# Peptides against a protein of PDB entry 3QIS, part 3

Target 1, 334 residues: chain A of PDB entry 3QIS
Amino acid sequence: PSLELSRREFVFENVKFRQLQKEKFQISNNGQVPCHFSFIPKLNDSQYCKPWLRAEPFEGYLEPNETVDISLDVYVSKDSVTILNSGEDKIEDILVLHLDRGKDYFLTISGNYLPSCFGTSLEALCRMKRPIREVPVTKLIDLEEDSFLEKEKSLLQMVPLDEGASERPLQVPKEIWLLVDHLFKYACHQEDLFQTPGMQEELQQIIDCLDTSIPETIPGSNHSVAEALLIFLEALPEPVICYELYQRCLDSAYDPRICRQVISQLPRCHRNVFRYLMAFLRELLKFSEYNSVNANMIATLFTSLLLRPPPNLMARQTPSDRQRAIQFLLGFLL

## One batch from the design tools (peptide; made by RFdiffusion4, then SolubleMPNN)

Design b1_p8_2_s1 (from b1_p8_2, 4 letters changed)
Fold by OpenDDE base, seed 3:
Structure b1_p8_2_s1 (fold): chain B 334 residues (1-334), chain A 8 residues (1-8)
Amino acid sequence: as target 1 above (334 residues)
Amino acid sequence: KSAEDLLK
């Protein structure tokens, strides 16, 4: 069996968070026998491609002289955004198109990724006074390493870092401040806030706006700005409540005093963001007659974002653990 | 400033 491929090199320029790109090619059975094709893992890989890449179809049969179109889809989700922002991963891959009893055909995937404030750590963002697209990639790596080291020092109760001439970090990321300040000013009376989805085009404009500028006003509807906040919180590499405190939050869920003590042990940036969000959500709940927002809905929604189970416990979360997590958050909303 | 003072 043999195949002819219309193209073997694919370039995905300016890949961004949540923006789908597609490249298509044809494969033709130029042989005299039916053939089965499949994308196969390389040696030591578990998958035929990286998490941000997909082939459709990824397998199939071709009769003699049959042709099929294959789509290569590049999509950076919350699951790939952090490793692409740090430069740990890149828009590069090699696909192996295997022909049963035939040859392997190699496809080269290349391109560039544009960093996002979505999927970047709270600690790194607190050090970024400018939009992320103005920050050199080399400096992003340094900021993440420094952020990790400062977080560890804060957890270890080590001596306050000397007041050396390093620019003081922001109290909260400017991106969170922009989103929440907009919602506070314009969305408190918005019916069905956090219940109505935003528009995909507006969400993309909001993301691009936050990545490239410091706007006076965020573009889009209140629903799109609200959903952008949810997407931001979901995309965080570590949730606003650090994974190390997850179990303590569950254990304290019915003791409001212990809950506040647990939050006081968060790294400074995480603690500030948590308190800022809780203050906003309590204000939003005062307008429940206008916005149809209630404490149980908000607690249920935001608990999944703010208090995620550690990866090792994710498969073991009981309904009781979920209820404790919701109860923990309710103690800050009421 | 408290987090509440950031909303004010």
Scores: peptide ipSAE 0.019, ipTM 0.588, DockQ to the pose 0.285
Fold by OpenDDE base, seed 5:
Structure b1_p8_2_s1 (fold): chain B 334 residues (1-334), chain A 8 residues (1-8)
Amino acid sequence: as target 1 above (334 residues)
Amino acid sequence: KSAEDLLK
């Protein structure tokens, strides 16, 4: 069996978080026998491609002289955004198109990724006084290394290092401040806030706005700004309540005094973000007659974002654990 | 304390 491929090199320029890109090519059976094709893993890989890439179709049959179109789709989700922001991974891959009883055909994937404040750590963002697209990639790496060291020092209750001549970190990320300040000013009376979905085009504009500027006003509807806050919290590599405190939050869920003690042990930036969000959400609850927002809805929604189970426990989360997590958050909303 | 009082 043999194939002819219309293209073998693919370039994806200016790849962004949550923005789908597609490249297409044709494969043709120029042989005299039917063939089965499939994308196969390379040696030591579990998958035929990186998590941000897919082929459609990824397998199939071709009769003699048959042609099929294959789509290569690049999409950076919450699961790939962090490693691309740090430069640990890149928009580069090699696909192996295998023919049963035939040859392997290699496809080269390349391109560039544009960093996002979405999927960046709270610690790194507190050190970024400028939009992430203005920060050199070398400085992003340094900010992540420094952020890891500060998280460890904060957890170990080590004495604050001498506040040398380095600019003091922000109390909360400017991106969270911009989103929450907008919602506080304009969305407190918004009917069905956090219940109505945003517009996909407006969400992309909000992400691009936060990555490239410090706007006076965030573009889009209150629903799109509210959903952008949820997407931001979901994309965090470490949730607002650090994984290390997850079990202690569940164990304390019915004791409001212990709950406050657990939150006091968070890293400074995480603790500030948590308190800021709780203050905002308590303000929204005062306008429940206008915005249809209640404490149980808000606790249910934000618990999955703020108090995520560690990756090793995700598959083991019980309905009881979920109810304890909701009860923990309710103690800060009421 | 308002949300703003946490940023001052």
Scores: peptide ipSAE 0.016, ipTM 0.600, DockQ to the pose 0.352
Fold by OpenDDE base, seed 1:
Structure b1_p8_2_s1 (fold): chain B 334 residues (1-334), chain A 8 residues (1-8)
Amino acid sequence: as target 1 above (334 residues)
Amino acid sequence: KSAEDLLK
């Protein structure tokens, strides 16, 4: 069996978080026998491609002289955004198109990724006084490494935060401040806030705005700004409540004093963001007659974002654990 | 083409 491929090199320029890009090519059976094609893993890989890439179709049959279009889709989700922001991964891959009893055909994927404040750590963002697109990638790596070390020092209570470093970190990321300040000013009376989805085009515009500028006003509807806050919190590599404190939050869920002690043990930036979000959400709940938002809805929604189970426990989360997690958050909303 | 060349 043999295939002819219309193209073997693909370049994805300016790949962004949550922005789908597509490149298409054709494969043709130029042989005399039916053939089965599939994308196969390389020798040491479990998957035929990186998590941000897919082929559609990824397998199939071709009769003699049959042609099929294959789409190569690049999409950076929350699962790939952090490693792409740090430059640990890149928009580069090699796909192996295997023909049963035939040849392997290699496809080269290349391109560039544009860093996002989405999927960047709270610690790194507190050190970024400028938009992330103005920060050199090399400096992003240093900021993430330094942020990890500061998190560990803060958790271990070993070193007082050296207040003497000439560049004081922000109390909260500017991106969180921009989102929450906008919602506080313009969305407290918005009916169905956090219940109505935003527009995808507006979400992309908000992400691009936060990545490239410090706007006076965030573009888009209140629903899109609200959803952008949810997406931001979901995309955090470490949730606002660090994974190390997850079980302690569940264990303390019915003791409001212990809950506050657990939160006091968060790294400074995480603790500040948590307190800032809780203050905003308590203010939003005062307008429940206008916005149709209640404490149970907010606690249910934000618990999944702020108090995520560690990856090793995700598959084991019981309904009781979810209820404890919600109860933990309710103690800060009421 | 050999039978082997028809299977490629």
Scores: peptide ipSAE 0.005, ipTM 0.404, DockQ to the pose 0.005; fails the geometry check
Fold by OpenDDE base, seed 2:
Structure b1_p8_2_s1 (fold): chain B 334 residues (1-334), chain A 8 residues (1-8)
Amino acid sequence: as target 1 above (334 residues)
Amino acid sequence: KSAEDLLK
């Protein structure tokens, strides 16, 4: 069996978080026998491609002189955004198109990723006074490393780190401030806030806006701005309540005094973001007559975002653990 | 009131 491929080199320029890109090519059976094709893993790989890449179809049969279109889809989700932001991964891959009893055909995937504030740590974002797209990639790496070291010091040392010669960090990421300030100003009377989904095009505009600028106003509907906040919180590499405190939050869920003590032990930026979000959500709840938002709905929604189980416990979360997690958050909303 | 007033 043999194939003819219309293209073997693919370049995905300016790949962004949640922005689907597609490149297509044709494969043709130029042989005299039917062939089965499949994308196969390279030696030592578990998957035929990186998590941000997909081929569609990834396998199939071709009769003699048959042609099929294959789509190569690049999509950076919350699962790939952090490693691409840090430069740990890149928009580069090699696909192996295998023919049964035939040859391997290699496809080269290349391109560039544009960093996002989505999937960036709260610590790093507190050090970024400018939009992330204005920050050199080399400096992003340094900010992530410094942020990790400062988190570790903040957890180990109850003493405020001396504000040395470095520029004073923001109290909260500007991106969180922009989202919450917009919602506070314009969305408190929005019917079905956090219950109605945003528009995908508006979400992309909001993400691009936050990555590239410090706007006076966020574009899009209140629903899109609200969903962008949820997406931001979901994409955090470390949740607003750090994994190290997860179990203590569950254990304290019915003691409001202990809950506040647990939150006081968060790294400064995480603690500030948590308090800021809780203050906003309590304000939003005052307008429940207009926005149809209640404490149980908000607690249920935000608990999964703010108080994520550590990766090692995620598969073991009980209904009781979920109820405790909701109860923990309710103690800050009521 | 801005959201900054909620940080206090």
Scores: peptide ipSAE 0.020, ipTM 0.654, DockQ to the pose 0.922

Design b1_p8_2_s2 (from b1_p8_2, 4 letters changed)
Fold by OpenDDE base, seed 5:
Structure b1_p8_2_s2 (fold): chain B 334 residues (1-334), chain A 8 residues (1-8)
Amino acid sequence: as target 1 above (334 residues)
Amino acid sequence: RSAEDLLL
């Protein structure tokens, strides 16, 4: 069996978080026998491609002189965004198109990723006084290393070094401040806030705006700004309540005094973001007659974002654990 | 104003 491929090299320029890119190529059976094709893993890989890449179709049969179009789709989700922001991964891959009883065909994938404040740690964002696209990639790596060390120091209750007033971290990320300040000013009376989905084009504009600027006003509807806050919280590499405190939050869920003590043990940036979000959500609940927002809806929605189970426990989360997690958050909303 | 109201 043999194939002819219309293209073997693919370049994906300016790849962004949540922005789908597609490249297409054609494969033709120029042989005299039917062939089965499939994308196969390399010798040390579990998957035929990196998590941000897919082929469609990834397998199939071709009769003699048959031709099929294959789509290569690049999409950076919450699962790949952190590793691409740090530069630990890149828009580089090699696909192996295998023919049964035939040859392997190698496809080269390349390109560039544009960093996002989405999927960046709270600690790194607190040090980042400029938009992420203004920060050199080398400095992003330094900010992540410094952020890891500060998280460890804060957990160990080490006194912060008296860093000069110019080098002091922000109390909360500017991106969270911009989103919450906008919602506080303009969305308190918005009917069905956090219940109506945003527009995909407006979400992309909000992400690009936060990555490239410090706007006076965020573009888009209140629903799109509200959904952008949810996407931001979901994309965090470490949730607002650190994984280390997850079980203690569940164990304390019915004691409001212990719940407050658990939150006091969070890293400074995480603790500030948690308190800031709870203050905002309590303010939104005062306008429940206008915005249709209630404490049970908000607790149910934000619990899955703020109090995520550690990856090793995700498959084991019981309905009781979910109810305890909701009850923990309710103690800060009521 | 709570310390939380100083962040708003």
Scores: peptide ipSAE 0.025, ipTM 0.706, DockQ to the pose 0.235
Fold by OpenDDE base, seed 4:
Structure b1_p8_2_s2 (fold): chain B 334 residues (1-334), chain A 8 residues (1-8)
Amino acid sequence: as target 1 above (334 residues)
Amino acid sequence: RSAEDLLL
């Protein structure tokens, strides 16, 4: 069996968070026998492609002289955004198109990723006074490494923040400030806030706006701005409540004093973001007669974002753990 | 009130 491929090299330029790109190619059975094709893992890989890449179809049969279109879909989700922002991963892959009883065909995937404030750590974003797209990639790597070291130092209480550094970190990321300030100004009376989905086009505009500028006003509906805040919180590599405190939050969920003590142990940026979000959400709840937002809905929604189980515990999260996590957050909303 | 008033 043999195949002819219309293309073997694919370039995905300017790949962005949540922006689907598609490249298509044709495979043709130029042989005299039916053939089965499949994308197969490389020798050391468990998957035929990286998490941000998909082939459709990834397998199939071709009769003699049959042709099929294959779509290569590049989509950076929350699961890939952080490693692409850091440059730990890149828009590069090799796909192996295997032909049963035939040969392998190699496809080269290449391109570039444009960094996003979505999927960037709170620590790094607090150091970014400019939009992330204005920051050199080399400096992003340094800021992430420095963010880890400063998180560790903050947890260890070892070093007073050198008050003399001309570049004091922001108290909260400008992106969170922009989103929450918009919602506070314009969305407190918005019916079904955080219950109605945003528009995908508006979400992309909001993301691009936050990545490239410091706007006076965020574009899009209040629903899109609200969903952008949820997406931002979901995409954080470390949740607003650090993984190290997860179990302590669950254990303290029914003691409001211990809950406040646990939050006081968060790194400065995480603690500031948590307090800022809780202050906003408490203000939003005062308008419940207008916006139909209640504390149980908000606690349920934001708990999954703010108080995520550590990756090693995600598969073990019980309904009791979820209820404790919700109860923990309720103690800051009421 | 600005968002800064929520940080205070």
Scores: peptide ipSAE 0.039, ipTM 0.765, DockQ to the pose 0.917
Fold by OpenDDE base, seed 3:
Structure b1_p8_2_s2 (fold): chain B 334 residues (1-334), chain A 8 residues (1-8)
Amino acid sequence: as target 1 above (334 residues)
Amino acid sequence: RSAEDLLL
């Protein structure tokens, strides 16, 4: 068996969070026998490609002189955004197109990723006074390392932050402040807020706006701004309630005093974001006659975002644990 | 300012 490939090198320039890019190529059976093709894992890999890459189709049969178009799709989801923002991963891969009883064909994937405030830690964002696209990648790495070390020191109840060093961190990320301040000003009377989806084009404009500027006003509908807040919270590498406190939140869910004590033990940025979001959501609930928003809907929606089970417990979450998690959040909304 | 005072 033998194939001819129209292209073997693919470049994906300026890859962004949630922006699909596609490159296409043709494969042709220039042999005299039918062939089966498939993309196969490299040695030591579990998958034929990185999580942000897909081939469609990834396998098939070709008769002699048959041709098929293959799409290479690059899409950075919440599952890949954090490792691309830190530069731990890059827009580089090698695909192995295998022929049954044939040879391997190598495809080179390359490109560049543009960092996003989506998928960046709350700690790092509290240190960013400028849009993330204005921050050198080297400084992003340093900010993440410093953020980890300060979080660890805060958890260990070590010595108070030295009063004499660098620029004081923000109380909350500017991106969260911009989203919530917009919703507070313009969306409290918005019917079906957090129930109606935003527009994909407007979501992309909001993300690009927050990554590149500090706007006076966020572009798009109230529904798109509300969904952008949900996407931001979902994309956080660590949820607003840190994974280490998850079980304590469930155990305290019916004791409002213990719930407040658990929240007081969050890292400063996480605690500030939590309190800021709860204050906003309580304000939004005062306008329930206009916006059709109720405490049970909000608690159910935001619990999945703010109080995620640790990765080791995700497969084991019981209906009882989910109800405790919702009850924990309800104690801050009512 | 508390985080709540950012909404006021």
Scores: peptide ipSAE 0.017, ipTM 0.618, DockQ to the pose 0.284
Fold by OpenDDE base, seed 1:
Structure b1_p8_2_s2 (fold): chain B 334 residues (1-334), chain A 8 residues (1-8)
Amino acid sequence: as target 1 above (334 residues)
Amino acid sequence: RSAEDLLL
């Protein structure tokens, strides 16, 4: 068996969070026998490609002189955004197109990723006074490392935050402030807020706006701005309520006094963001007659974003654990 | 009220 490939080198320029890019190529059976093709893992890999890449189709049969188009799709989800923002991973891969009883064909994937404030830690964002696209990638790495160390120091109560006057971190990320301030000003009377999806084009404009600028106003509908806040919270590498406190939130869910004590133990930036979001959501609930928003809906929606089970417990979350998580959040909304 | 007034 033998294949001819129309292309073997693919370049994905300016890859962004949630922006699909596609490159296509043709494979042709130039042999005299039917052949089965498949993308196969490299030695020691579990998958044929990195999580941000896929081939479609990834396997198939070709008769003699048959041709098929293969799409290479690059899509950075919440699962890949953090490691690409830090530069731990890059838009580089090698695909192995295997031909049964034939040859291996190597495809080279390359490109560049443009960092996003989505998928960046709250600690790093509190140190970023400028848009993330203005920050050198080397400095993003330093900010993430420093953010990890400050999270640990804050959790361990070991060192008072050295309030060195010149480089005070923001109390909340400017991106969260921009989103919530916009919603507070313009969306409190918006019917079906957080219930109606945003427009995908507007979501991309909001993401690009927050990554590249400090706007006076966020572009798009109130629904798109609201969904952008949900996407932001979902994409956080560490949820607003840190994984270390997850079980304690569930255990305290029916004691409002213990719930407040658990929140007081969050890292400063996480605690500030939590309090800020709860204040906003309580204000939004005063307009329930206009926006059709209620405490149970908000608690159900935001609990999955703010109080995520640790990755090791995700598959084991019981309906009781989910109800306790909702009850925990309700104690801050009522 | 600014978003700062929600932190106070």
Scores: peptide ipSAE 0.025, ipTM 0.727, DockQ to the pose 0.872

